Peptides against a protein of PDB entry 2AUS. Designs and how they scored, part 56

Target 1, 323 residues: chain A of PDB entry 2AUS
Amino acid sequence: ADIKREVIVKDDKAETNPKWGFPPDKRPIELHIQYGVINLDKPPGPTSHEVVAWIKRILNLEKAGHGGTLDPKVSGVLPVALERATRVVQALLPAGKEYVALMHLHGDVPEDKIRAVMKEFEGEIIQRPPLRSAVKRRLRTRKVYYIEILEIDGRDVLFRVGVEAGTYIRSLIHHIGLALGVGAHMAELRRTRSGPFKEDETLVTLHDLVDYYHFWKEDGIEEYIRKAIQPMEKAVEHLPKIWIKDSAVAAVAHGANLTVPGIVKLNAGIKKGDLVAIMTLKDELVALGKAMMSTQEMIERSKGIAVDVEKVFMPRDWYPKLW

## One batch from the design tools (peptide; made by RFdiffusion4, then SolubleMPNN)

Design b2_p13_5_s1 (from b2_p13_5, 6 letters changed)
Fold by OpenDDE base, seed 4:
Structure b2_p13_5_s1 (fold): chain B 323 residues (1-323), chain A 13 residues (1-13)
Amino acid sequence: as target 1 above (323 residues)
Amino acid sequence: MEELIERIRELEA
């Protein structure tokens, strides 16, 4: 998520009308909720689906979805996309994750050996999905971005791990235990990051949501519930972005593909096939789509389909039809 | 709703 992407400007004269759209910071509270994502601290016990159902009850919502399943016993960062933002979870599912895990070793191992072996698990690993997974139990590669050992207390190893989406920490710990020769199991697991969502001031509990909703509905205080809900644009911060002309926004909001003439600026390093966020010049999310060109092709070409638009988020009426 | 709130409090305590 922390990859700073260069921004290439294609049209330096492009302006945006301040009367059009609703920038993420200027949405009325009801509209903010309609286009919101909660950075939930999921408690241990319930399924991610149960927690989403509870949030819908607490906040009186028709729709919500989560940015990647946490097991019942796993706590921590669960992004919950609300209402019209529900489909933004597609941007979060492939995003990297971070966890803090407690591994319990089934035998005594020298600390130096623990550190050495765990370091070997940084990089590409081979995993088999657990039996409980709806995913086909085929061997697959996953990337471990980093392992940071926080504490070693005898047989208990507390560590932070950054991983590719769909890496099973339980399976990682099992393989570490095998490599150590004594075996191991996962004692505790907390997710500390899901793409752009992390443990920070935006992390809220279910109890917080109950209280903050009450303050809004009964006391007329919207401040707390406004802060507890992030704009849906937060959920795409880790994606490469393409910013478009005001004249292109309504067409894309109607489901038209983005053509090269509509591009004002874009991130470097977009490849054909990448998931990209189409943004207004006010940093509003218009749509998600598949890049049909590289960044270089989008710069060099004067015409053609730049993005195959897959998911529209912006209402059709926020920007005028200029065609 | 009250039962849900109680359950949330129990889970987050």
Scores: peptide ipSAE 0.367, ipTM 0.925, DockQ to the pose 0.965
Fold by OpenDDE base, seed 1:
Parts: structure tokens; sequence; C-alpha cells
Structure b2_p13_5_s1 (fold): chain B 323 residues (1-323), chain A 13 residues (1-13)
């Protein structure tokens, strides 16, 4: 479920100059690509890194990065951040994931028992990372947000699962199989969601990107490639947001920390240490940073550092220096 | 690039 965040207005009189910046809907195609994220349907076979390298070749890009590795055999939602947006992947790495998995049981189990046992795996589970993972093999807890059984056909169980980032579905299936007493393995896996990116009208294939880039470069038709690329702001939709005054934008774009006087509105429930998106009043992403105050402290205080700015995305010249 | 396009077509068929 998308976390609905309340918006608290601190300055209801704050206006924005329509001549400053480039709102996501008003970016020229070249600028849209420079600040873009593709919701790629990764095919089975290639690594996530190979696919990113291919996208760079197809779209003639210098830089790109992905919003969380899919194994070679795993298909589905792979967010690929482009050029100046490449670093926005840091917002997607910790985001929840959804998968559709096919589990094959190694023995016969009554359907009622399958359903009962799988429901017990909703919540906190203990996992050990696979040997081949770049992650240290320490036991760790992970959250399973939900398990939805889609189909049971004898020993084959098709299910949807929502999980915390870095949950290993293969390990989950192994533990379910142990709990059922017969053992199990992962036959198939598809990722259907990565944070704000899901299976929807924005999902595109590699061949779509080839064709859409061709239509733009050879035929002058930008519509398809524009639709195939989401604004980088999409990649931060799941984060708590802080909207800032026009007068604060250039300072933050130069790497200055956000101070409390610069805040116009903010989401409720920000805690100290949270990753937050700093936005303009036109919903442009300025920067990502670490909250140094809670929402309540940002409302009550007149002074202090609200956000430690970690990654700037906005160019320094989109807004004037007003200091 | 042609080899890449062919490989993409094979993978997404």
Amino acid sequence: as target 1 above (323 residues)
Amino acid sequence: MEELIERIRELEA
C-alpha cells in the first residue's frame, strides 16, 4: 500500500514564480531524458547490469543505474535512472518490493495446510543471505508485508508477496517448504513492484526503447520516448517530502543544508534520520537528504538545520540566487 | 548495435 502522508502547511502565503525551474511536465525532451527513470520490464536471461549497459547504448547515454538488482532469471519491474537522475536509485534501493512467485513443493500437501502455513510467514522472518550475494552472510530479520495465494495446482503454488527490501524470495520459499514438512523450491519469479514503480502503462521493454528512440531520432516523433521515460520525481513519490521557498532552492541546489525558514510545507511523520525529498512548490526534486529534525520540530522551531543535503539533482541555474 | 537488437528480440520473444 502506498503510504498516504498528510501535508502540513507552514507558510500558506508562499508563492512560486512560474518562470523559474522546469516542472516535470514542462521539460524539453532532452532535459526530460537527463532527469528520467525508465520503468523497465527486464527480460529473463541478462543481468541487471547488462540491461543497464544496453539501455545506455540504445539511448546514447553516459550514465545510468538501476533501482535494485534482479537476478538473471528474474523478470519484471527494474527502474533504470538516467544521466543526472542516476543517483535517485538510492531512494529505490530501500523501497519495498512485490513479486509473483511460483513455488514447487517436493511432496503432496493439503491445500488448507498450504494456506495456513503461508499465512504464518506474513510478518517478520529470519533470513540468511545466499552465498553468492555481495551482502555479508549474517542472519537478519525481514518483513513480509503480505502473501496472497493466487493459485494452487497440486504441488505448484502461485503467490504474490510484498516484502521489505533485500528479502530473498528463494529463502522464503525454502522456509515455507520446511514448515510444510515436504520441502520446496522457487520455480519462477517476477518482480511486479519496486517502490512507486509497478506493472502499469509506464512499463516498457527493451525493444520498445529501441523503437521509440528510432521514432524520435529518425522521424522527429518524441511522444513515445517521452512516455517511456518517467520524471525522476516519480522515483521519490514514496518518500516523505519537504517543499521549500523559491528563495531557498538555489542554496540547496548549491549543496547548502535546508534550514527551517526555507520550509513552506512538509509531510507529517518525518523522524530524525529519515531519507526525505526536498521539493520546489512546482514539485521539482531539488535534493535528497537526511532529516535532522522531526516534522514537529520543523514546525515549532524558527531556526536550525532541517535536512542534511546528501544528493543534489537540480541544476544550480534553474532558480536565481536570492542571497 | 544490430547484434544487440537481435539479442533483445530473442530475449523478449
Scores: peptide ipSAE 0.366, ipTM 0.925, DockQ to the pose 0.959
Fold by OpenDDE base, seed 2:
Parts: structure tokens; sequence; C-alpha cells
Structure b2_p13_5_s1 (fold): chain B 323 residues (1-323), chain A 13 residues (1-13)
């Protein structure tokens, strides 16, 4: 997620009209909420779906969705996309995750052996989804990007782990325990990252949302609720981006596929089949789509479908119809 | 709403 992608410019003369659209930083509060994502600190106890239902009640919303299920007992980073942004969770579901986990060992193991064995679990692992998962219980590979041991206290091992989406930390800990020869279980788990959402100043609680909504509705103070809600564009920061001409925005907002002539600039390393974010020159999210070309093909070709548009977010009227 | 707020306070205490 943290890999800075190179930006390749195709049209260095392309300008944008400052009167068109609503840049993420310039949305009225109601519009900001309609295109918002909350970086929620999910408490332990409730399901992710219950918490989303509570947010809808607190903020008087019709629709919301979450960026990847946390188990009831698991706390921490739960991105909640609001209203018109609800479908942006599609960008967050496949995103990498980070957790802090407490592993309890069922026997005594020397610290050097713990460190050595846990390092062997960096890279590709084989997992089977648990019975409670909506995912088909097929064996699958998952990437463990890193394991950082934070503390070892006898049989308790506190560690940070970066993983591919849908890696089961409980299963990882079980396998580590088997490799150590003593067995282990997951005592505690907190999610510290979900793609671009992490533990930072944007992390808010449910009580914060209650208070901030009250300050807005009863006291007329918008600042707190505005700060508590991120623009939907935050939810696509980790995706490869394609920036388009003002003249192409309305067509894409109507569900037309992006063609090569509409491209102003794009990230390097796009492959055919990648999920990409189509952006305006003001960094507004127009749509998500599937790349039909590589970055190289989008540079070399003068015509053709660059992106198959799957999900439109931008209203049809933010930019004029120039076709 | 009050019951929900109380429940949130209990969960986040």
Amino acid sequence: as target 1 above (323 residues)
Amino acid sequence: MEELIERIRELEA
C-alpha cells in the first residue's frame, strides 16, 4: 500500500476548469458525508455489521458499508463508507491488513527459537478459511508481508503482522504454535491497518461520532464531524490511478468506458485486470474500473478501451457533457 | 438512541 507509484504524464498541457466538480477538500458538509468514509475504531463485542448499523442510526444515514469484516472480539481499524461512497469498500476488501496480535504459547520455548520460527512465516503460507467464514473453505496461499515481534514475556508473544487480505491471524498463530512444538492460541487481536486507513489522527470511536454529530446538529459546529469523516478518495489512495480530461469526466460518470484519448496521466505498473481508480485532475474519484490495458499499452496506443468502468461514484452533473 | 449511546459507552469504557 505504501509503494509510491510513478506518475507518467501523457498530456502536459491538460488543464481543468476550477468551477467544475467538488474537490475532496471543498465539499459542503452534507456532500462530504454523502461521499465519506469513517476510519472507525471498532470496539470488541459487536459484529462489524452491527457497528455499521449503529453508525447509520447515529448519523441518520440510509446506506453504509465496511472495508473488511472484523470478528466480534477483534478491535481496531474498520473503514466505514457512507451513502454514495458505500461501494468504495470494493477497493478496501482486497487491500493489505496489519494487526497487532497476542499469541499465548502452550509451553515454554526459548526466545531465540520463537524469533527464528516466526521469521519463517514471513512470505507465502497455506491457509484454509474457518467454518464461520462466508468464503469457500478451499486451501489457498496468502502472503505474510512482515512479522515484527514487539515483546516476548514468557509464553506471551506480542507481535505486529502485515498480511494479504483474507489471511487468518488465528490460523497463523495456530501454525506457529505447531512449528514451535508446544501449540499456541490467539489471546488478543487488534487491526491497526486496512489499506490506506491506519491508527492515526483520523481514527474515531462510536462515542466520538455521537458527540460530533450532536455538536453539528444542536450547536451548529461542523468542524468535528467534518474531521471525523474522510473523503471517499482516501479509500482509493492505495490503488493505481488514471487521471482524465475534463471532457471525459461526464462520459465516465454516465458509465462509459474510459478510452485512451481521455487519459492525461497515469500510474506506472498497471497491469491488465487490475482494479484502478479513475480520477479528475482535481483528484476527485469518478469511478472504479478494471484495466483493459497495461500502463505501457495506455502510453503507446492512440485509441481503445483503457478501463472497463465498473462502479461510478461521481454524479453526472458535476462536469458538463462535452460529447 | 439513548439505549444505543449507553451501550456504546459500556463497550468503549
Scores: peptide ipSAE 0.381, ipTM 0.928, DockQ to the pose 0.966
Fold by OpenDDE base, seed 3:
Structure b2_p13_5_s1 (fold): chain B 323 residues (1-323), chain A 13 residues (1-13)
Amino acid sequence: as target 1 above (323 residues)
Amino acid sequence: MEELIERIRELEA
């Protein structure tokens, strides 16, 4: 999420009509909910699926989905995409995660050795998925982006860890324990980040959602429920973006692939095969798709398919057909 | 809904 990407302008004269679309900050409350994502503080106990079902009941929704499973015992950041935004979770599944973990060591180890060994686990690690995972139990590499030791109290080690999606913290702790020679287990785990969603002022509980929905429906107070729900565009902040002409929006919203002439500006460093967000000039999410060209190819070429559109989010009527 | 709210309060207390 913290990757600042340069923006390359291809068409500096491209304008947008202010009458078209619904920018994230200008959506009526009902529309905001339809295109919303909740940064939920998942309590320990329920499954991520149970919590999503509860949110649907609380907010009277037909559809919702979560941005990556937390185990029942694991608390913290669970992005829950609502209604029309439900499928934006596909952008969050591959996103990096951060956790705070409590590791309990099965023997006494000097703090200097704990610190030294844990630092060696920054970078590439080899993991096998646990038996309970739907993922084939093949050995795979995963990246540990950082390990920050917060506290060491005898055999208890509290640490923050940033990891590639699908890194198993329980397995990491097991391997750290083996490397220390005493063994270890995961005592506690909280997820503090899932891509662009983190522990911040946007983090809300289930009881907050109950109360805020009540204030809206019974008292006519929209402000709380509005703040509790983020625009779906937040769920793609970590992706490379391509901004398109108003004249290209309706075609993409109908499921047409994005062609090079439709591009106004784009992030640097897009590679062929990358998941990209197609945006309007008002920063509205039109679609997710697979880059068929690099950034450089999208700049240099005058024609061709830039993005294979995989999932449309924008309604077809927000922008006029201009072809 | 009342049972759900009670359960949420128990989980988040």
Scores: peptide ipSAE 0.377, ipTM 0.927, DockQ to the pose 0.875

Design b2_p13_5_s2 (from b2_p13_5, 4 letters changed)
Fold by OpenDDE base, seed 2:
Structure b2_p13_5_s2 (fold): chain B 323 residues (1-323), chain A 13 residues (1-13)
Amino acid sequence: as target 1 above (323 residues)
Amino acid sequence: MEELIEKIRELEE
């Protein structure tokens, strides 16, 4: 759920210099690509790694990374972070996912029973990672946030499912089939959401990227490739944010920890240990870090380390050094 | 690159 996080203002007089930085919507095309994320519609067939390698070839990139593996046979939303933004995928790996799945039942089951049993799988489920997963094959709990049955046609059940990161839909379907008493398998799977990335006007195909890159390089038309690439800031929309003073930006961009005096505003509900995005007053991503204080502690305290800075994204020269 | 483009077209048809 896009839980709109409350914004608490700590310094209502803090201003930002419009000459400093590069706001997400004001980046030159080359810089936009360097700090970009593609909302890719991954085709069925290739691995997520093969698709990332193809994007690097198509767009002439040195580095790219994806926001969470899709199996070869699975299509849909694959966020691909580019160049300087490559490591923003760290914010997407733990993010919730949504899928549309086609489950095929191995026997006839009344629709009312299908609906009743599938509703029981909302909440906490126990899963074991499949053999093909790089994850240790230990039993673990996962959250199923919701199951929405879209269509039931005899033995075919089309449903939408929102899940915690690293929930295996194939295993969910197997367990639903067991609970129904007839067995089931996953016939089709499409990912429709990965954190802030969803099926919307920003979703692009590999062929779109080929065409849009051609229009830019051969025809001088940058509009299409600009629209096809999202700013890296989109990849952190689901994270709690802390907005900092212009005077703190350069220090954080150099890898200094964020201290309480640097905070202008912050989201409510930050807990110690949370992954947080450190933002400028122009909504530019400076860094990701670990919260060392709660929101309440960041409000009440006048000093101390608020965020342990783990990964800097912003270049060191976008804001002046004021130390 | 041409072979890659052809392969992409075939996969996304």
Scores: peptide ipSAE 0.311, ipTM 0.910, DockQ to the pose 0.878
Fold by OpenDDE base, seed 4:
Structure b2_p13_5_s2 (fold): chain B 323 residues (1-323), chain A 13 residues (1-13)
Amino acid sequence: as target 1 above (323 residues)
Amino acid sequence: MEELIEKIRELEE
């Protein structure tokens, strides 16, 4: 998720009106919640859906969704998108994940062999989805980005692993155990990252949400609940971005496709078919869409559809209709 | 809501 993408400026004279829109840092608390994402520390025990239902009850919300299922027994980073932001989870589902896992070996293996074999699992792996997955049990490739061994204590191996979305750590551990010749199982699992959401000062518990909501509603103190909820723009930080003119914002907010003349600046390395975030010059999320051109084509062309708009987030009235 | 808060406490303890 931390790939710093180069920003290419197409129109260096483009200005934005400070009176239009609501930048992520300038939303009233009610509006901030409507366009919010919680970096939840999911406890072990409940399903991700149960936890989302509880958050809706705690915060008196109509809608919420999560940025990728954690199994009941798995704790850690669960992004929960709120209200108008609910569909921003579309950006998080394909995002990379990080876990800390405890692997228990079924026999004694020298530490040097453990380290050597686990390093061989960095890269492309073949996985069979577990029986409980709604996904057809076809073999699929997944990328392991990195494995960092944290501790080896006899048969217990604590490690950090960065993986492509939908990699099954339980299956990875099973295959590592087979490669070691002794077998292994997953003893514990915690998710430490989901795209731009990680274990940091923004991570909150369900208990924190109860208390922070109480402080706001009963004591009038909004500071805690404001900090506990991230702007929806956080949920798209890992995506390639296209920044648009103020004059293009209202059209895109009405569901019009983004055309090349509306582009002010964009990230390098956009390919046709990529999921992209359309942003204002104030870093407000207007919409998600599918790139219909590469970055290079968006620079070189004077006209055409740059992005097929799939999901609008911005209200239609935040920017004036200038057409 | 109280039952939910109790359940949350039990899970996070």
Scores: peptide ipSAE 0.324, ipTM 0.914, DockQ to the pose 0.973
Fold by OpenDDE base, seed 1:
Structure b2_p13_5_s2 (fold): chain B 323 residues (1-323), chain A 13 residues (1-13)
Amino acid sequence: as target 1 above (323 residues)
Amino acid sequence: MEELIEKIRELEE
């Protein structure tokens, strides 16, 4: 769910120099790619790692990473962070996911019973990770945010499901089948959302990337490849944000922790320990870090470390050193 | 690269 976060202004007089930095919409194409994330429609068949390797070959990239593994047979939304943006996947891994799943029941069940039982799986569920997962096979709770039944055709149930990161839809379907008393298995699965990335006009195929890169390199047409790549700032839209003074940007870009005097505005509801995005007043991502204070503490205090900076994205030279 | 492009086309058809 897109949690609307209130913005609290701490310094209403803070201005930004338009000559400093590179706002997402003003990046030259080469710089846009260096700080880009592709909303890839992953085809069924290849692993997420194979697809990332292919994107690196297609776009002539040194580095890339994905925002959360899709199994080989699973298609749909795979965010692929490029080059200097590669580490932004840290923001996407814990993000909620949406899927469309086809569940096949192993017996006949009245539609009313299917609907009633599936509604009971909204909320907290207990899961055991599959044997083949890199995750330790410990029982864990996961949240199912919503289940929307799209279609019921005899034993086939098509449904949309919003889930906490690392929820196994195959395990969910197995448990639904047990609760129905007939058993069930996952016939098909597509991911329709990964945090801020969804099925929209930004979704592109591997074929699209081949063509768009060709149009840029051979024909000099950058429009298509520019549209196919989202700014890395898209990958942090779901995070709580802290906007900082121009005078604080270079220090944070050098890996200094954010101190309270550097804050211009911030989202409400930040808790100590939250992953936060540090932004410029031009909505450029400077860094990701761990909140060391709540929103309230960041407002009330005059000094102290607000954010422990974990990962810097912004180059050190985009803003001048003002210390 | 050509083999990769061909393989990609085959996966999306």
Scores: peptide ipSAE 0.187, ipTM 0.868, DockQ to the pose 0.873
Fold by OpenDDE base, seed 3:
Structure b2_p13_5_s2 (fold): chain B 323 residues (1-323), chain A 13 residues (1-13)
Amino acid sequence: as target 1 above (323 residues)
Amino acid sequence: MEELIEKIRELEE
C-alpha cells in the first residue's frame, strides 16, 4: 500500500479557488460524517455485517459499508465507510492486508527449520478458497509480500504477514504446517492493516463510537467524533491520483468522464485499466474511475477520455459549472 | 440501543 508515486505536473500555472469545495480538514461535523470512514477495531464474535449494522444504529446512519470482510473470530482493522462515502470501500477491497497470526504446530520442529520454511512462503502461493467463501472454489495464486516471525514458543509461532487481498491466512498456515511435515492450524488472527488503514491513533472501538456520539449529541463536544472518523480521502491514499482543474470538477461531479485537458497533475505509472482517484487541487475526492490511458498518454495527448468515471462522491454543487 | 450497548461491552471486555 505504501507505493511512493511520483507526481508529474502537467499544468504548473493551475490555481484553485479557496471558496470552492470542502477540503477534508474543513468539513462541518455533519458533512465530515457524511463523507467519513471509521478505522474500526472489530471485536471478535460478530460478523463484519453485524458490526456495520451496529455502527449505523450508534451513529444514526442510513448507509454504511466495510472495506473487506473479517471472519467472526477475527479482530482488528475494519474500515467502515459512512453514508455518501459508503462506495469508497471498493477502493479498499483490492488493497493489501496485514495480519498478526498465531500458528499452532501439531509437532515439534526446530526453530531454524520453522524460520527457513516460512521464508519460502514469501512470494506467490497457490490457494483454494474455503468452503464458506462466496468466491468460486478455483485454485488461484496470491502474493505473500512478507512474513515476519515475531515469536516462537515451542509449537506456537506468532508472525506478521503482509498479503494480497483475498489471501486466506488459515490456508497459508495449513500449507506451512504441511511443509514443516507436522501440520498446523490457525489459533488466533488479527488484522493489523487494510490498505491505508492500520493500527494507529485513528483506530477506534465500538465503545468509543458510542461514547463519542453521546459527547457530541448530549454535551455538544464534536472533537472526539471528528477524530474517530477519517475523511473518505483516506480510503484512496493507496490509489494512483489525478488532480484536475476547478473547471473540470463540476463536470466530473455530474458523472462526465475526465478528459485530458482537465488534468493538472497526476501520478506516474498509471496503466490503462487501473482504478484511479480523481482529486481536486485541494485533495478532495471527486470520483473513482478506470484509467483509459497510461500516465504517458495523459501527458502526451491534448484530448481524449483519460478516465472513465465509475463512481462520483463529490456533491454537484461544491464547484460551479464553468461550461 | 441499551441492549446493543450492553452487547458491545460484553464483546470488548
Scores: peptide ipSAE 0.262, ipTM 0.896, DockQ to the pose 0.966

Design b2_p13_5_s3 (from b2_p13_5, 7 letters changed)
Fold by OpenDDE base, seed 4:
Structure b2_p13_5_s3 (fold): chain B 323 residues (1-323), chain A 13 residues (1-13)
Amino acid sequence: as target 1 above (323 residues)
Amino acid sequence: MEELIREIERLEA
């Protein structure tokens, strides 16, 4: 999520009509909810599915989905996409994750050895999925981006870890314990980040959502529920973006592929096959799609399919049909 | 709402 992507301007004269669309900060509260994502603090105990069901009951929603399962005993950052935004979770599933974990060692190990061995687990690791995973138990590589030891108290090691999506922290701790020669297990786990969602002022509990919904429905105060729900555009902040002309928006919103002439600006470093977010010039999410060209090809070419549009989010009527 | 809160509290305990 923290990768600052360069923005390359292809059409510096492209303007946007302020009367078209609904920028993330200009949505009426009902529309904001329809295109919302909650940064939920998942409590320990319930499944991620139960928590999504509760949010639907609390907020009177027809549809919602989560941005990546947390085990019942695991707390912390669970992005929950609402209503028309529900499919934006597809952008969050492949996103990096951060956790704070408590590892309990099964024997005494000198602190210097703990620090040295844990540092060796930064980079590519080999994992076998747990028995409880619906995923075929094949060996796979995963990247550990960083390990930060927060505290060592005898046999208890508190650490922060940044990982590739689908890294199993329980398996990491087991392998660290084997490398230390004493064995280890995961005592506690909290997810502190899921892509662009982190522990910050946007993190809310189920209790907060109950109260904030009550303040809106009974007292007419929308401020709290508005702040508790992030725009769906937050859920794509970590993706490479392509910004399009107003004249291209309605076509893409109808499910047409993005062609090169529709591009106004784009992020550097897009590769063929990348998941990309198609944005308006007002930073509204139009669609997710697969890049059919690199950034360089999208700059150099005058024509062709730039993005194969897979998931449309924007309603068809927010921008006029100009063709 | 109160039943839901009590259901949440029972599963957090």
Scores: peptide ipSAE 0.085, ipTM 0.801, DockQ to the pose 0.507
Fold by OpenDDE base, seed 5:
Structure b2_p13_5_s3 (fold): chain B 323 residues (1-323), chain A 13 residues (1-13)
Amino acid sequence: as target 1 above (323 residues)
Amino acid sequence: MEELIREIERLEA
């Protein structure tokens, strides 16, 4: 997710009106909540759906959605998108994940052999989805980006693992146990990352949210609830971006496709078919869409549809109609 | 709110 993308400028003379829109850090608290994402520390026990229902009750919300299911017994990073930001979870579902896992071996294995065999599971692995997944139980390839062994204590192996979305750590541990010849099971699992969301100062509990909402509603203190909610733009930091002219913003906010003349700057390495974030020059999320051109085609062409707009987030009135 | 906290605590246990 941390791939630094080069920014290519098409129009170096493009300016933005500071009076238009609501930049992520300048939203009134009610508007910030309407366009917010919580980096929730999901407790072990509840389902991800129960946790989303509780957040809606705590914050008095009509809508919310999560950035990828954690099993009941699994704790850690669960992004929860609020109200008008709810649909931004579509950017998080395909994002890479990191976990810390405790694997228990069913027999004694020399530490050097554990380290050697676990290193062989970096790269492409074949997985079968568990019975409890809504996904068709077909064999599929998944990427393991890295495995870092943190601790080995006899039969207990604590490790960090970075994986492609929809990699099952329980299945990975089962296969490692088979390769070691003794068998293994997943004792504990915590998710430490979901795309741009990680264990950092933005991670909050359900208890924190209760307290912070109380401080706002009863004491008039906005600071805590403001810090506990990230702007929806955080949920698209890992996507390739296209920044557009002020004159194009209202059209895209009305659901018009982005045309090449509207582009001011863009990330390198966009391919046709990629999910892209359409941004204002003030780094506000206008919409998500499908790239209809590569970065190179968007630079070289003077006209045509650059992005097929799939999901609009920005209200229609934040920028004036300039067409 | 107290009932919700108690519900959370019961499911974390």
Scores: peptide ipSAE 0.092, ipTM 0.806, DockQ to the pose 0.508
Fold by OpenDDE base, seed 3:
Structure b2_p13_5_s3 (fold): chain B 323 residues (1-323), chain A 13 residues (1-13)
Amino acid sequence: as target 1 above (323 residues)
Amino acid sequence: MEELIREIERLEA
């Protein structure tokens, strides 16, 4: 999420009509909810699916989906995409995660040895998915981006860990315990980050959502529920972006592939096969798709399919048909 | 809504 990508401008004269679309900051509250993502603080106890079902009941929604399962006992950052935004979770599933974990050691180990061994687990690790995982139990590599030891109290080790999607912290702790020679288990786990969603002022509880929905429906105060729901565009901040002409928006919103002439600006470093976000010049999410060209090919070519459009989010009527 | 809150509280406990 923190990778600043360079923006390459192809058409510096491209303007956007301020009357077309609904920028994230200008959506009426009902429309904001339909295109929303909640940065939920999932409580320990319930499954991620139960929590999604409760959000649907609280907010009177037909559809919602989460940005990556947390086990029942695991708390913290669970992005929940609402209604028309529900499928934006596909952008969050492959995103990096951060956790704070409490590891309990089954024997006494000198602090210097704990620190040294845990540092060796930064980088590539071999994991087997747990039996309860819907993922096939094949051995696979995963990246540990960083391990930050927060506290060591005898046999209890509190640490922050940044990991590739689908890294199992329970298995990491088990392997650390084996490397220390005493064994270990995961005592507690909290997710502190899921891609662009982190512990910040946008993090809300289920209780907050109940209260904020009540304030809106009964007292006419929309401010709290508006702040509690992030625009769906938040869920794609970590993706490479392609910004398109107003004349291309309606075609893409109808499911047409993005062609090179429609591109106004784009991020550097797009590779063929990358998941990309197609944006308006007002930073509205039109669609997600697969890049069929690199950034360089999209600059050099005058024609061709730039993005294979996989999922449209924008309504078909926000921009006029100019074809 | 009160029933939903009680369901949430019961599953958070």
Scores: peptide ipSAE 0.096, ipTM 0.804, DockQ to the pose 0.583
Fold by OpenDDE base, seed 1:
Structure b2_p13_5_s3 (fold): chain B 323 residues (1-323), chain A 13 residues (1-13)
Amino acid sequence: as target 1 above (323 residues)
Amino acid sequence: MEELIREIERLEA
C-alpha cells in the first residue's frame, strides 16, 4: 500500500525561482539520463549484475546500480538507477516488494485448507536466510503484508504476496508446505513491485532499451528513451519528504546538514532516525538523509539540525549560494 | 550492438 503522507506547511509564503534548478519534467535528455532510473523487466536467466552491465553497455553509461537483487531465474521489476542517480538505490533496498509466485505442493490438499493456512502467513513470520545469501544466517522476523491467492489448480497454487524487504519467498513457500503437512516448493517467481516501481506503462525490457537508444542516436528521436527512463525522484516517492527554501538548496547540495529554518513544508509522521528525501519546491531531489528530529520537533523548533545529509544528488550549481 | 543483442538472447533462453 502506498503510504499516504499528509503535508504540513511551515512557510506558506515561500516562493521558488523558476530559473533555478531542473525540475524532472524540464531536464534535457542527457541530463534526464544522468538522473534517471529504469523500471526494467528483468528476464529470467541472467543475474541482476549482468543485466546492469548490459544496460551500461546499451546506454553507454559509466555507472549504474539496481534497487534490489533478483535471482537469475526470477523475472520482473528491477529498478536500475543510472549515473548520478546510482546511489538512489539506497531508498529502494529497504522498500516493500510484491511478487507473484507459483507454489507446487508435494501432496493433495483440499482448497479450503490451502486458503485457510495461507491466510495464517499474513503478518509476522520467522525466516532463516538461504545458505547462498551474503546475509548472516540468523533467524529474523519479516512482515508478510498480504497474500492473495490468484488460482488453485490441483497441487499448483498461484498467489500474489506483498512482503517486507529481504523476505525470502522460497522460504515462505517451504513453511506453507510444512503447515499444510505435505511440503511445497517454489516453481516460479516474478517480482511485480519494488517500492514505487510496479508493472505499469514504465516497465521496459532490455530489447526496448536497445531499440529506444537506436532511435535516439541514429534517428534523433528522443521520445522513446525519455519515456523509458524515470526521473530519480520516482525512486523516493515512498519516502517521507521535506521541502526546503531556495536559499537552503545550494548549502545542502554542498553537503551541509538541513537546519530547521530551511524547511518550507514536510510530511507528517517523520520520526528521528527515518530516511527522508530533501526536495526543492519544484520537487527536485536534493539529498537523502537521516531525520534528526520528528515532524513535530521540526515544526515547533526555530533552530537545530533537522536532517543529517548522507547522500547528495543535486549538482552544486543548479541553485545559487545565498549565504 | 549486434553482439550484445545475441548475448542477451542467449542468456534469456
Scores: peptide ipSAE 0.073, ipTM 0.793, DockQ to the pose 0.601

